# Designs tried in a protein design run: peptides against a protein of PDB entry 5GWM. Part 39

Target 1, 52 residues: chain A of PDB entry 5GWM
Amino acid sequence: DSAISKEDEERYQKLVTENEQLQRLITQKEEKIRVLRQRLVERGDAKGTELN

## One batch from the design tools (peptide; made by RFdiffusion4, then SolubleMPNN)

Design b2_p24_8_s3
Fold by OpenDDE base, seed 4:
Structure b2_p24_8_s3 (fold): chain B 52 residues (1-52), chain A 24 residues (1-24)
Amino acid sequence: as target 1 above (52 residues)
Amino acid sequence: DELKELEELKTKLEQLKEEIKKLE
């Protein structure tokens, strides 16, 4: 195994942290989309506009 | 557009996973 440089380790840790942040944001947006879809169903509204 | 933003985040997540894999 080639020794990982300190700079590569720091880069790796930054990427891991960003990955975790993106995973949280994805979960939050998926939940928001679920809630929006549920509200449309509950209101009986026809899709007049795309969910932005 | 929450769906568009979600797909952009998923794309970025896959890119980061590939970059992480190159450092593992």
Scores: peptide ipSAE 0.292, ipTM 0.804, DockQ to the pose 0.620; fails the geometry check
Fold by OpenDDE base, seed 2:
Structure b2_p24_8_s3 (fold): chain B 52 residues (1-52), chain A 24 residues (1-24)
Amino acid sequence: as target 1 above (52 residues)
Amino acid sequence: DELKELEELKTKLEQLKEEIKKLE
């Protein structure tokens, strides 16, 4: 029986937690990009390609 | 640069998914 070491379990849990944090950050950035694009459309601004 | 930061986060996410898969 391949017993996962306590050290490997702690590493796994850290990676899972970081993965969940990154998923939340990605969602937040995607929403920010959506809002910025919508503001450009509403303003009639052609600068959509200049978004950083 | 929100687009650049988003792409960096996506890259890191894929790396973490691969590391998680190795430990599962």
Scores: peptide ipSAE 0.290, ipTM 0.803, DockQ to the pose 0.655
Fold by OpenDDE base, seed 5:
Structure b2_p24_8_s3 (fold): chain B 52 residues (1-52), chain A 24 residues (1-24)
Amino acid sequence: as target 1 above (52 residues)
Amino acid sequence: DELKELEELKTKLEQLKEEIKKLE
């Protein structure tokens, strides 16, 4: 039987929700990194390694 | 280390995508 159990459906919905949360966090961190790099360029600061 | 944290989040995202794909 190829039918998905109720437990598998509940697990699926939880995983989808967590996936969406992680996608938002990734976007926020990528934007933060972009802004920090731009500030280093504007200041002429060579210490890009401090952004990690 | 924002880059390290970003890579860890990307790794976890790919793992979740694989688990989602098994249940779709």
Scores: peptide ipSAE 0.289, ipTM 0.804, DockQ to the pose 0.611; fails the geometry check
Fold by OpenDDE base, seed 1:
Structure b2_p24_8_s3 (fold): chain B 52 residues (1-52), chain A 24 residues (1-24)
Amino acid sequence: as target 1 above (52 residues)
Amino acid sequence: DELKELEELKTKLEQLKEEIKKLE
């Protein structure tokens, strides 16, 4: 009786897919930030904490 | 910049998680 409608299931699947896409983008951004921080350390630039 | 964009993505991710939770 409280079964998810087909429309809700389709919406759910779209949200799950978008969630997975965002997770991948987040991972890519985090890796890029890590690399940038490492470059700042290698340059002796203490301003690595100011990365935005 | 990269950190700002990351925070925006994380915010959107949390919003999606809440919407997913409403459908579960």
Scores: peptide ipSAE 0.293, ipTM 0.804, DockQ to the pose 0.716; fails the geometry check

Design b2_p24_8_s4
Fold by OpenDDE base, seed 1:
Structure b2_p24_8_s4 (fold): chain B 52 residues (1-52), chain A 24 residues (1-24)
Amino acid sequence: as target 1 above (52 residues)
Amino acid sequence: SELEELKELKTEVEQLKEEIKKLE
């Protein structure tokens, strides 16, 4: 049967861990993007309501 | 500005996605 060496498994796990870390960073930045977009919309809405 | 920060974050997200793609 084909078997993966310990070294190959460790290399794979490093890639998985790195991927997960990068995904977490993406999620953090996307959340910040969401918050900033919402603030910009609210400012636009506030200006619109003041003009109306 | 909040708009410039948003643009920077979008760029960083795309860079991180490209880095993930290189791992695959």
Scores: peptide ipSAE 0.257, ipTM 0.804, DockQ to the pose 0.173
Fold by OpenDDE base, seed 5:
Structure b2_p24_8_s4 (fold): chain B 52 residues (1-52), chain A 24 residues (1-24)
Amino acid sequence: as target 1 above (52 residues)
Amino acid sequence: SELEELKELKTEVEQLKEEIKKLE
């Protein structure tokens, strides 16, 4: 009963794929943020310990 | 510096989150 056009499905899949790619990029950058914060803490850098 | 790189990465994360929000 429900019908979705091929064009609409293709548009949707592109958005889903882009969203997933952006989420992966966020995760990678957040991991890099964690590593940098940890390095600053290990050095005893007061600025590093205050980073949010 | 590592501090400036950290600030830049945080800005990029916020931009990516805003872009995701536009897709939703």
Scores: peptide ipSAE 0.259, ipTM 0.806, DockQ to the pose 0.193
Fold by OpenDDE base, seed 3:
Structure b2_p24_8_s4 (fold): chain B 52 residues (1-52), chain A 24 residues (1-24)
Amino acid sequence: as target 1 above (52 residues)
Amino acid sequence: SELEELKELKTEVEQLKEEIKKLE
């Protein structure tokens, strides 16, 4: 049977933590994108209204 | 401008997604 070393577990946990940090950053930026798109729509900006 | 900020944020999101893909 395969055994996982303590060093491999520590490396895995670092990757999990980094992934979670990156996901939080993505969520924050996507929320800011939504807010900016809404502001552009509210202003009647043609470029804002055409943005997907 | 708010439009340019939106474009920059979209680019940053794609870069972060690529970085996540490198962890897999």
Scores: peptide ipSAE 0.260, ipTM 0.805, DockQ to the pose 0.196
Fold by OpenDDE base, seed 2:
Structure b2_p24_8_s4 (fold): chain B 52 residues (1-52), chain A 24 residues (1-24)
Amino acid sequence: as target 1 above (52 residues)
Amino acid sequence: SELEELKELKTEVEQLKEEIKKLE
């Protein structure tokens, strides 16, 4: 019977943790992007600028 | 400026997505 070693589980958990951390960072930056876009729209600085 | 910060953050998001892709 094949079983996952403790070392393989530890490697897997590191990858899971890293993925979760990166996802949180993406969410934070995307929220900041939305806030900045809204500020630019409210100030009228969005005219002629592609806010993508 | 807010515009330059937005451009930088967009680049960083794309870099983070590419890093996640390497984990998958």
Scores: peptide ipSAE 0.257, ipTM 0.804, DockQ to the pose 0.204

## One batch from the design tools (peptide; made by RFdiffusion4, then SolubleMPNN)

Design b2_p25_1_s1
Fold by OpenDDE base, seed 3:
Structure b2_p25_1_s1 (fold): chain B 52 residues (1-52), chain A 25 residues (1-25)
Amino acid sequence: as target 1 above (52 residues)
Amino acid sequence: KEAKDEEELALYEKLRKEIEELRKK
């Protein structure tokens, strides 16, 4: 049996919040990557062999 | 046309690298 100190809980909550912020940034970038990949595919398909 | 696709690809690679750095934190 162990008890977590208030200071340890506050440190943990800061790490959780930071992790959530980083995960949001990752998700935003991954969504942008998805959109960019799709546009590259569509441009490649739309122009046959000619790159725009 | 090609310059725009190259710019978009470069942005994709930049974003991918930024994700990798974020995952290391």
Scores: peptide ipSAE 0.112, ipTM 0.711, DockQ to the pose 0.480; fails the geometry check
Fold by OpenDDE base, seed 2:
Structure b2_p25_1_s1 (fold): chain B 52 residues (1-52), chain A 25 residues (1-25)
Amino acid sequence: as target 1 above (52 residues)
Amino acid sequence: KEAKDEEELALYEKLRKEIEELRKK
């Protein structure tokens, strides 16, 4: 149980923010993939399935 | 494409591990 330094806390906060940003981007892309896959199933149109 | 999402996920997991190690201090 060593006390975290101020520099470590600042690094932690930065990493949390960056992680949250990446998580949001991943979630947005995963949702897009879900929607595209669903459209493929419903329409049978493989041409409409463009993934990032 | 999915490959970019995998790369972003890998970066996310790396940062998550760094956060976890910082939380253990």
Scores: peptide ipSAE 0.091, ipTM 0.671, DockQ to the pose 0.039; fails the geometry check
Fold by OpenDDE base, seed 4:
Structure b2_p25_1_s1 (fold): chain B 52 residues (1-52), chain A 25 residues (1-25)
Amino acid sequence: as target 1 above (52 residues)
Amino acid sequence: KEAKDEEELALYEKLRKEIEELRKK
């Protein structure tokens, strides 16, 4: 059986953890973008009546 | 009110660029 070396497993786990951390950061920024877009849309709808 | 929209747009663009850089890693 091609046993994965302990070093290869440790490298893999580091990559998995880093990927998860990056994905969390992306998700947080994407959520903030969603909120900002929604506010801009709501204000754009309000611009039909009031200058923002 | 326009100044707040400009600030939010600038922040939006900043966050987009930061996401692009994170995806390049």
Scores: peptide ipSAE 0.110, ipTM 0.709, DockQ to the pose 0.491; fails the geometry check
Fold by OpenDDE base, seed 1:
Structure b2_p25_1_s1 (fold): chain B 52 residues (1-52), chain A 25 residues (1-25)
Amino acid sequence: as target 1 above (52 residues)
Amino acid sequence: KEAKDEEELALYEKLRKEIEELRKK
């Protein structure tokens, strides 16, 4: 039976858990980037085309 | 203020670099 060993399953689950943790950190940073980008655009729009 | 835009841009670049390093793992 091509059933993965318990050791292989435990190794896989560790990688999945690590990937999920890293993805949460990426999502948090991407959200902060979105907010910062929007603030920069809003400040640019408030002065027209000039970088303020 | 230009100084606040520079600070936000520097933070944006820092966060982008941190995301890049996280994706390399």
Scores: peptide ipSAE 0.109, ipTM 0.708, DockQ to the pose 0.546; fails the geometry check

Design b2_p25_1_s2
Fold by OpenDDE base, seed 5:
Structure b2_p25_1_s2 (fold): chain B 52 residues (1-52), chain A 25 residues (1-25)
Amino acid sequence: as target 1 above (52 residues)
Amino acid sequence: SAAEDQKELELYEKLRQEIEELRKK
């Protein structure tokens, strides 16, 4: 029975889209962190033979 | 090298800070 205005619906959809964009950015940064951690581990394993 | 590891650590810390800022919005 209750309804929201067209302007409120548009604002809500904008926030949903922004949230999805921010989540994608977070995921990309978290993936880069995983890659960096893996490189640091690989270099740690290499310390037995050479210093990087 | 230790210098390369330090640069990657600095990038890691920067990315962590940016993630925290994004989550606070």
Scores: peptide ipSAE 0.093, ipTM 0.694, DockQ to the pose 0.403; fails the geometry check
Fold by OpenDDE base, seed 4:
Structure b2_p25_1_s2 (fold): chain B 52 residues (1-52), chain A 25 residues (1-25)
Amino acid sequence: as target 1 above (52 residues)
Amino acid sequence: SAAEDQKELELYEKLRQEIEELRKK
């Protein structure tokens, strides 16, 4: 329905904000994994416990 | 860890679906 209640709009905004936060966290984790994998390839080091 | 990242991704995907359903209203 085209008529969204105030409660649905507030829920929507909350979900958008939370989704953006989760996306940022995932991106940060994925970047960390990428950097660690690259370091492993370049240096031949052990993976260690730094991975998320 | 990869498992933690996968769990976060699943939560992210669920929220994306909920947002999409709200936008369809």
Scores: peptide ipSAE 0.086, ipTM 0.671, DockQ to the pose 0.039; fails the geometry check
Fold by OpenDDE base, seed 2:
Structure b2_p25_1_s2 (fold): chain B 52 residues (1-52), chain A 25 residues (1-25)
Amino acid sequence: as target 1 above (52 residues)
Amino acid sequence: SAAEDQKELELYEKLRQEIEELRKK
């Protein structure tokens, strides 16, 4: 029912894209941390934590 | 680092809030 302006739509699309990019980056970092932590637990070795 | 990840998450959350406000228009 309510319509956004063309400028609002362009801003929306930019924010959506940036949000998705950030979400992907966070997920990638979290997955790397998870995998590294799991490997450290399995090895019983606290050496060389590559944490962000 | 956890601190870097938190800063990135905070930026993500701010953008999410802006998107939600735009969707209400």
Scores: peptide ipSAE 0.083, ipTM 0.666, DockQ to the pose 0.039; fails the geometry check
Fold by OpenDDE base, seed 3:
Structure b2_p25_1_s2 (fold): chain B 52 residues (1-52), chain A 25 residues (1-25)
Amino acid sequence: as target 1 above (52 residues)
Amino acid sequence: SAAEDQKELELYEKLRQEIEELRKK
């Protein structure tokens, strides 16, 4: 309970890295969507194809 | 797309749960 194997530690580090990568990608996409939606509202044009 | 981002978020959450399980050992 107090100690993990080397294999579990390696698995943990892999999952941490992958999780951080996914979080960054999601955040970037969400920000892009937010900005594009706002631009569409301001411009009133049919640029919906630019959204994720 | 929003649907693709949602699928990626679900994968993120699954990985987060696995991390939490490992941290409890």
Scores: peptide ipSAE 0.084, ipTM 0.666, DockQ to the pose 0.038; fails the geometry check

Design b2_p25_1_s3
Fold by OpenDDE base, seed 2:
Structure b2_p25_1_s3 (fold): chain B 52 residues (1-52), chain A 25 residues (1-25)
Amino acid sequence: as target 1 above (52 residues)
Amino acid sequence: QKKKDEELIELYKKLRQEIRELREK
């Protein structure tokens, strides 16, 4: 069994943490997109209503 | 009204681009 080195485990944990941070940023931006889309729909802008 | 809608559309496009860049990192 190829045991993962301590250094490889530390690298993995850094990548996991970075991934979680990036996912949080994505979620925050997706929420902003949702709010913006809703505002455009409420305004009745044809260009806004075309935004998917 | 149109200027504000254009601003919102621009911001929407920027946020979508930023999400794409974050996923491609």
Scores: peptide ipSAE 0.117, ipTM 0.697, DockQ to the pose 0.618
Fold by OpenDDE base, seed 5:
Structure b2_p25_1_s3 (fold): chain B 52 residues (1-52), chain A 25 residues (1-25)
Amino acid sequence: as target 1 above (52 residues)
Amino acid sequence: QKKKDEELIELYKKLRQEIRELREK
Protein backbone atom coordinates (compact mmCIF):
# COMPACT_ATOMS: atom_id res chain seq x y z
CA ASP B 1 0.00 0.00 0.00
CA SER B 2 1.60 3.27 -1.12
CA ALA B 3 0.91 5.63 1.78
CA ILE B 4 0.79 9.29 0.74
CA SER B 5 3.78 11.05 2.27
CA LYS B 6 3.29 14.07 4.54
CA GLU B 7 5.08 16.15 1.88
CA ASP B 8 2.64 15.02 -0.83
CA GLU B 9 -0.34 15.87 1.42
CA GLU B 10 1.13 19.32 2.16
CA ARG B 11 1.69 19.90 -1.59
CA TYR B 12 -1.90 18.85 -2.35
CA GLN B 13 -3.30 21.11 0.39
CA LYS B 14 -1.31 24.08 -1.01
CA LEU B 15 -2.81 23.46 -4.46
CA VAL B 16 -6.35 23.22 -3.02
CA THR B 17 -5.89 26.46 -1.05
CA GLU B 18 -4.42 28.25 -4.09
CA ASN B 19 -7.31 27.04 -6.28
CA GLU B 20 -9.86 28.35 -3.74
CA GLN B 21 -8.07 31.72 -3.57
CA LEU B 22 -7.94 32.01 -7.37
CA GLN B 23 -11.64 31.10 -7.65
CA ARG B 24 -12.53 33.82 -5.10
CA LEU B 25 -10.54 36.39 -7.11
CA ILE B 26 -12.26 35.29 -10.34
CA THR B 27 -15.72 35.55 -8.71
CA GLN B 28 -14.93 39.05 -7.38
CA LYS B 29 -13.79 40.23 -10.82
CA GLU B 30 -16.82 38.64 -12.53
CA GLU B 31 -19.10 40.52 -10.11
CA LYS B 32 -17.29 43.79 -10.92
CA ILE B 33 -17.74 43.02 -14.64
CA ARG B 34 -21.48 42.41 -14.08
CA VAL B 35 -21.85 45.77 -12.32
CA LEU B 36 -19.86 47.62 -15.02
CA ARG B 37 -21.88 45.98 -17.80
CA GLN B 38 -25.15 46.90 -16.07
CA ARG B 39 -24.03 50.55 -15.73
CA LEU B 40 -23.20 50.68 -19.45
CA VAL B 41 -26.60 49.14 -20.36
CA GLU B 42 -28.44 51.64 -18.12
CA ARG B 43 -26.64 54.50 -19.89
CA GLY B 44 -27.89 53.20 -23.26
CA ASP B 45 -24.33 52.95 -24.61
CA ALA B 46 -24.27 50.67 -27.67
CA LYS B 47 -20.67 49.63 -26.87
CA GLY B 48 -21.75 48.75 -23.33
CA THR B 49 -24.63 46.58 -24.60
CA GLU B 50 -22.11 44.59 -26.70
CA LEU B 51 -20.17 43.60 -23.56
CA ASN B 52 -20.79 40.07 -22.31
CA GLN A 1 -20.66 60.86 -20.72
CA LYS A 2 -18.55 59.27 -23.49
CA LYS A 3 -15.34 59.59 -21.43
CA LYS A 4 -16.96 57.81 -18.47
CA ASP A 5 -18.24 55.04 -20.76
CA GLU A 6 -14.74 54.62 -22.25
CA GLU A 7 -13.29 54.33 -18.74
CA LEU A 8 -15.89 51.67 -17.82
CA ILE A 9 -15.10 49.72 -21.02
CA GLU A 10 -11.37 49.91 -20.24
CA LEU A 11 -11.99 48.63 -16.70
CA TYR A 12 -14.11 45.79 -18.13
CA LYS A 13 -11.31 44.79 -20.56
CA LYS A 14 -8.73 44.91 -17.75
CA LEU A 15 -10.84 42.69 -15.47
CA ARG A 16 -11.44 40.15 -18.28
CA GLN A 17 -7.68 40.02 -18.95
CA GLU A 18 -6.96 39.51 -15.23
CA ILE A 19 -9.49 36.62 -15.14
CA ARG A 20 -7.73 35.02 -18.13
CA GLU A 21 -4.35 35.33 -16.41
CA LEU A 22 -5.77 33.76 -13.22
CA ARG A 23 -7.17 30.78 -15.18
CA GLU A 24 -3.87 30.24 -17.04
CA LYS A 25 -1.84 29.84 -13.80
Scores: peptide ipSAE 0.117, ipTM 0.697, DockQ to the pose 0.629
Fold by OpenDDE base, seed 1:
Structure b2_p25_1_s3 (fold): chain B 52 residues (1-52), chain A 25 residues (1-25)
Amino acid sequence: as target 1 above (52 residues)
Amino acid sequence: QKKKDEELIELYKKLRQEIRELREK
């Protein structure tokens, strides 16, 4: 049985932690996108009601 | 108003690009 070295396990755990951090960053940006999209929709609706 | 909409669209595009770059790591 090929035992994983302690160094390889530590590297793996760092990659797992980094992946979780990246996923949190993605989620935060996706939420910002959602908010921006909603603001654009609200502004589009407001423009449709603005009589030029 | 148009300038603010353009700024929001630009920010949206930037955030979408940053998400792609994060997924490619």
Scores: peptide ipSAE 0.117, ipTM 0.698, DockQ to the pose 0.438
Fold by OpenDDE base, seed 3:
Structure b2_p25_1_s3 (fold): chain B 52 residues (1-52), chain A 25 residues (1-25)
Amino acid sequence: as target 1 above (52 residues)
Amino acid sequence: QKKKDEELIELYKKLRQEIRELREK
């Protein structure tokens, strides 16, 4: 198997960086969902307790 | 109070959709 070119490595690193950025955004939204669910539970809303 | 709960549920649904779109992209 031929070694990857420097250009292919640079492209890969860009994709890794982008993926890490997207994962951070997902994590932030998931945390926000968790907080919202907790607020609905604390309010005693039956729909809030059913949220998955 | 119910209006705020509806707003929170709507925001939750929106955030779930945005997460799905980010994973599919």
Scores: peptide ipSAE 0.115, ipTM 0.696, DockQ to the pose 0.614; fails the geometry check

Design b2_p25_1_s4
Fold by OpenDDE base, seed 5:
Structure b2_p25_1_s4 (fold): chain B 52 residues (1-52), chain A 25 residues (1-25)
Amino acid sequence: as target 1 above (52 residues)
Amino acid sequence: DKEEDEKLLKEYEELRQEIEELRKK
């Protein structure tokens, strides 16, 4: 039985943890993008240049 | 204010680039 080695499991868990950390950073930046886009829309609306 | 709009657009594009670099890791 080619059971996964403890070392391979530890390597996998590091990759999973790193992926989760990167995904959290992406989500934070995507939220900031959403806020910036909304501010641009609101400023456009104030100028009568809403594009929907 | 056009300068503020340009600043917001710049920050938006910088964040998009940072997300792209994070996805390449």
Scores: peptide ipSAE 0.150, ipTM 0.740, DockQ to the pose 0.579
Fold by OpenDDE base, seed 1:
Structure b2_p25_1_s4 (fold): chain B 52 residues (1-52), chain A 25 residues (1-25)
Amino acid sequence: as target 1 above (52 residues)
Amino acid sequence: DKEEDEKLLKEYEELRQEIEELRKK
């Protein structure tokens, strides 16, 4: 059985941890984008009735 | 308010650029 070397496992775990950190940052920014987009839509709907 | 819409658009574009740079890592 090709036992994963300790060095390969440590390298893999570093990449997994980095990926999880980057994914958390992406998710936070994507949530903020959703909020900003909703605010722009709400302002656009308001502009249909009032000139901003 | 056009100034507030421009600020929201700018922040949206900055966040999209930051996500793109994070995906390149």
Scores: peptide ipSAE 0.151, ipTM 0.741, DockQ to the pose 0.508
Fold by OpenDDE base, seed 3:
Structure b2_p25_1_s4 (fold): chain B 52 residues (1-52), chain A 25 residues (1-25)
Amino acid sequence: as target 1 above (52 residues)
Amino acid sequence: DKEEDEKLLKEYEELRQEIEELRKK
């Protein structure tokens, strides 16, 4: 019965931490996309008088 | 302002591409 080594567990934890960091970066970019879309909509709604 | 809308659209597409590249890793 081969248990995982401490080195294998440390390598796994590094990959988990990296994945969590990448997910945080994705979430931050998705939130920025949401804000940009909202700004584009608000500017489009101001076209009620043909001024971009 | 069309120029500001074009800037916002460009930034949006850049952020989408960056998310796609992050998901491919």
Scores: peptide ipSAE 0.148, ipTM 0.741, DockQ to the pose 0.422
Fold by OpenDDE base, seed 4:
Structure b2_p25_1_s4 (fold): chain B 52 residues (1-52), chain A 25 residues (1-25)
Amino acid sequence: as target 1 above (52 residues)
Amino acid sequence: DKEEDEKLLKEYEELRQEIEELRKK
């Protein structure tokens, strides 16, 4: 029964925290992509009525 | 406005590249 060392647990928690931070950054950029895509669609639809 | 559309497209592509680099970490 290899008990996880305190150092291994601390390393694991750092990786988990880093992964969560990276995932938050990805989510923020994906939301920005969604907004930009919607703006491009709205402008594309507007171009059918007015030149952009 | 084509310049605004090009700017939005560029920002979209930059954000996609940044997401790709974040997923490689």
Scores: peptide ipSAE 0.152, ipTM 0.741, DockQ to the pose 0.473; fails the geometry check

Design b2_p25_2_s2 (from b2_p25_2, 11 letters changed)
Fold by OpenDDE base, seed 5:
Structure b2_p25_2_s2 (fold): chain B 52 residues (1-52), chain A 25 residues (1-25)
Amino acid sequence: as target 1 above (52 residues)
Amino acid sequence: EKFKELLEELKRLEEELRKLEQELR
């Protein structure tokens, strides 16, 4: 029974924690991107009628 | 000007998002 080394468990938990942190940063940036895209559309609807 | 600024901010955030997604893999 290869007991997972305490060192390997600690390394795994660090990777899990880092992944969760990066996922939170992704979600925050995606929301900011959504807001910026909406603002671009709202302003582009005032100019985008001239490119067709 | 404000439209160009928002477009460049969006491009920066999309590039940063792409980097974070690469770090998750």
Scores: peptide ipSAE 0.083, ipTM 0.690, DockQ to the pose 0.096
Fold by OpenDDE base, seed 1:
Structure b2_p25_2_s2 (fold): chain B 52 residues (1-52), chain A 25 residues (1-25)
Amino acid sequence: as target 1 above (52 residues)
Amino acid sequence: EKFKELLEELKRLEEELRKLEQELR
């Protein structure tokens, strides 16, 4: 029985919490990317190839 | 210019997303 030390359990719980935070940050970045890509398409369609 | 600004913002967010995805691996 590899008894996980209390220190290893505390480290694991910190990593789980950090992973959940990083996943939320990823979702927020993906939504920002989606909105920016849509705005770029809408502007690209309206202005042609004019990189204004 | 506002198109270039949005393009550079998108590139920054894509690079930040790539870093976060790398930290999860």
Scores: peptide ipSAE 0.049, ipTM 0.631, DockQ to the pose 0.091; fails the geometry check
Fold by OpenDDE base, seed 3:
Structure b2_p25_2_s2 (fold): chain B 52 residues (1-52), chain A 25 residues (1-25)
Amino acid sequence: as target 1 above (52 residues)
Amino acid sequence: EKFKELLEELKRLEEELRKLEQELR
């Protein structure tokens, strides 16, 4: 098996770092979605049919 | 109105999430 070149390793580490950044953004959005959904449920239950 | 604003923010975040998940494919 040909050893990975230093250039290929550096390219791989950039992709790993980018993937980790995207995964953090996904997790943050998913948490915000959960909080917003919960607030919508609580408001839907509290305000009966008024789409205000 | 605050309910509609939260609903539209939720839809926006769900669309942004789908885009980020597509970038991971």
Scores: peptide ipSAE 0.086, ipTM 0.681, DockQ to the pose 0.091; fails the geometry check
Fold by OpenDDE base, seed 4:
Structure b2_p25_2_s2 (fold): chain B 52 residues (1-52), chain A 25 residues (1-25)
Amino acid sequence: as target 1 above (52 residues)
Amino acid sequence: EKFKELLEELKRLEEELRKLEQELR
């Protein structure tokens, strides 16, 4: 019987928790990127290709 | 000028996102 050791279960749970934390950080950065891209488009449309 | 600042912030966040996505692999 391949009983997962308590150590293997704790290692797996750490990886799951880390993955969930990284996914939250990704989602937050993706949202901020979306907002910044939209502001860049709005400014690009309003001022042309002038990088000011 | 604030357009350049937004572009630089975007590039920084895109690089930080790429690093986080690499840590998930």
Scores: peptide ipSAE 0.086, ipTM 0.681, DockQ to the pose 0.092; fails the geometry check

Design b2_p25_4_s1
Fold by OpenDDE base, seed 1:
Structure b2_p25_4_s1 (fold): chain B 52 residues (1-52), chain A 25 residues (1-25)
Amino acid sequence: as target 1 above (52 residues)
Amino acid sequence: MDEKLLEEYKQLQEEIEELRKKLAE
């Protein structure tokens, strides 16, 4: 049959889990960036204001 | 303080790029 093997499914699930972990880490760092950017703007730092 | 915040921002951007590289592999 065209169904994927158990080994292929296990490999896929490992990649999905890793992907989800990486996405969570990215989201956490992006939130920190948002906070830092806001602090730079509040302090009137031109370099911080240029951060988009 | 502003320089420290900017450096932390740069570090976080680099870390995100590294994570994206891992995702693209």
Scores: peptide ipSAE 0.215, ipTM 0.786, DockQ to the pose 0.682
Fold by OpenDDE base, seed 2:
Structure b2_p25_4_s1 (fold): chain B 52 residues (1-52), chain A 25 residues (1-25)
Amino acid sequence: as target 1 above (52 residues)
Amino acid sequence: MDEKLLEEYKQLQEEIEELRKKLAE
């Protein structure tokens, strides 16, 4: 029977935590992008409307 | 004002790309 070492588990947990932190930052910025894009659309900016 | 919003949008997209690169490391 194979088992994950404590060291490997700690490394995994660090990666999971970092991943979650990065995902939260991405989500925050994506929400801000959504708001900005909506403002551009509401203002009738053609270039803003074309933003993906 | 719209130009400023476009620039901010661009900056945020670059920041997201940098974060995704870190996620892929």
Scores: peptide ipSAE 0.214, ipTM 0.785, DockQ to the pose 0.682
Fold by OpenDDE base, seed 5:
Structure b2_p25_4_s1 (fold): chain B 52 residues (1-52), chain A 25 residues (1-25)
Amino acid sequence: as target 1 above (52 residues)
Amino acid sequence: MDEKLLEEYKQLQEEIEELRKKLAE
């Protein structure tokens, strides 16, 4: 019957790895944003309170 | 300082948007 080729499997694994890497980068930047927002809030700046 | 932090925040948001765009491809 039909089966996935070795090339297709390797391509799939590359996509999975890339997606995981992208998600990690997003999470890291979101954490940095959280820290920045907290610093702005602690300073009592209106700009900080407007950030989400 | 606050202006610099705001600019960094904006930059990071743009980078996240670009990463999400790549993730959606």
Scores: peptide ipSAE 0.217, ipTM 0.787, DockQ to the pose 0.677
Fold by OpenDDE base, seed 3:
Structure b2_p25_4_s1 (fold): chain B 52 residues (1-52), chain A 25 residues (1-25)
Amino acid sequence: as target 1 above (52 residues)
Amino acid sequence: MDEKLLEEYKQLQEEIEELRKKLAE
């Protein structure tokens, strides 16, 4: 039989919240990267155009 | 300044990798 204690649920929710925060930060940085990459391409920088 | 943009790009990539490492823990 399996049961989740209140303490285990609270710990789980903290981890979920932390993971959501981390994912939001990743998304924000990825969007910023997209913008920067586009700017580099538009400026015709060879290094920028080669960015993956 | 293309060099500044490139450096910022590299920095953000590194930060993303660090965040992904935290997610993987």
Scores: peptide ipSAE 0.216, ipTM 0.787, DockQ to the pose 0.686

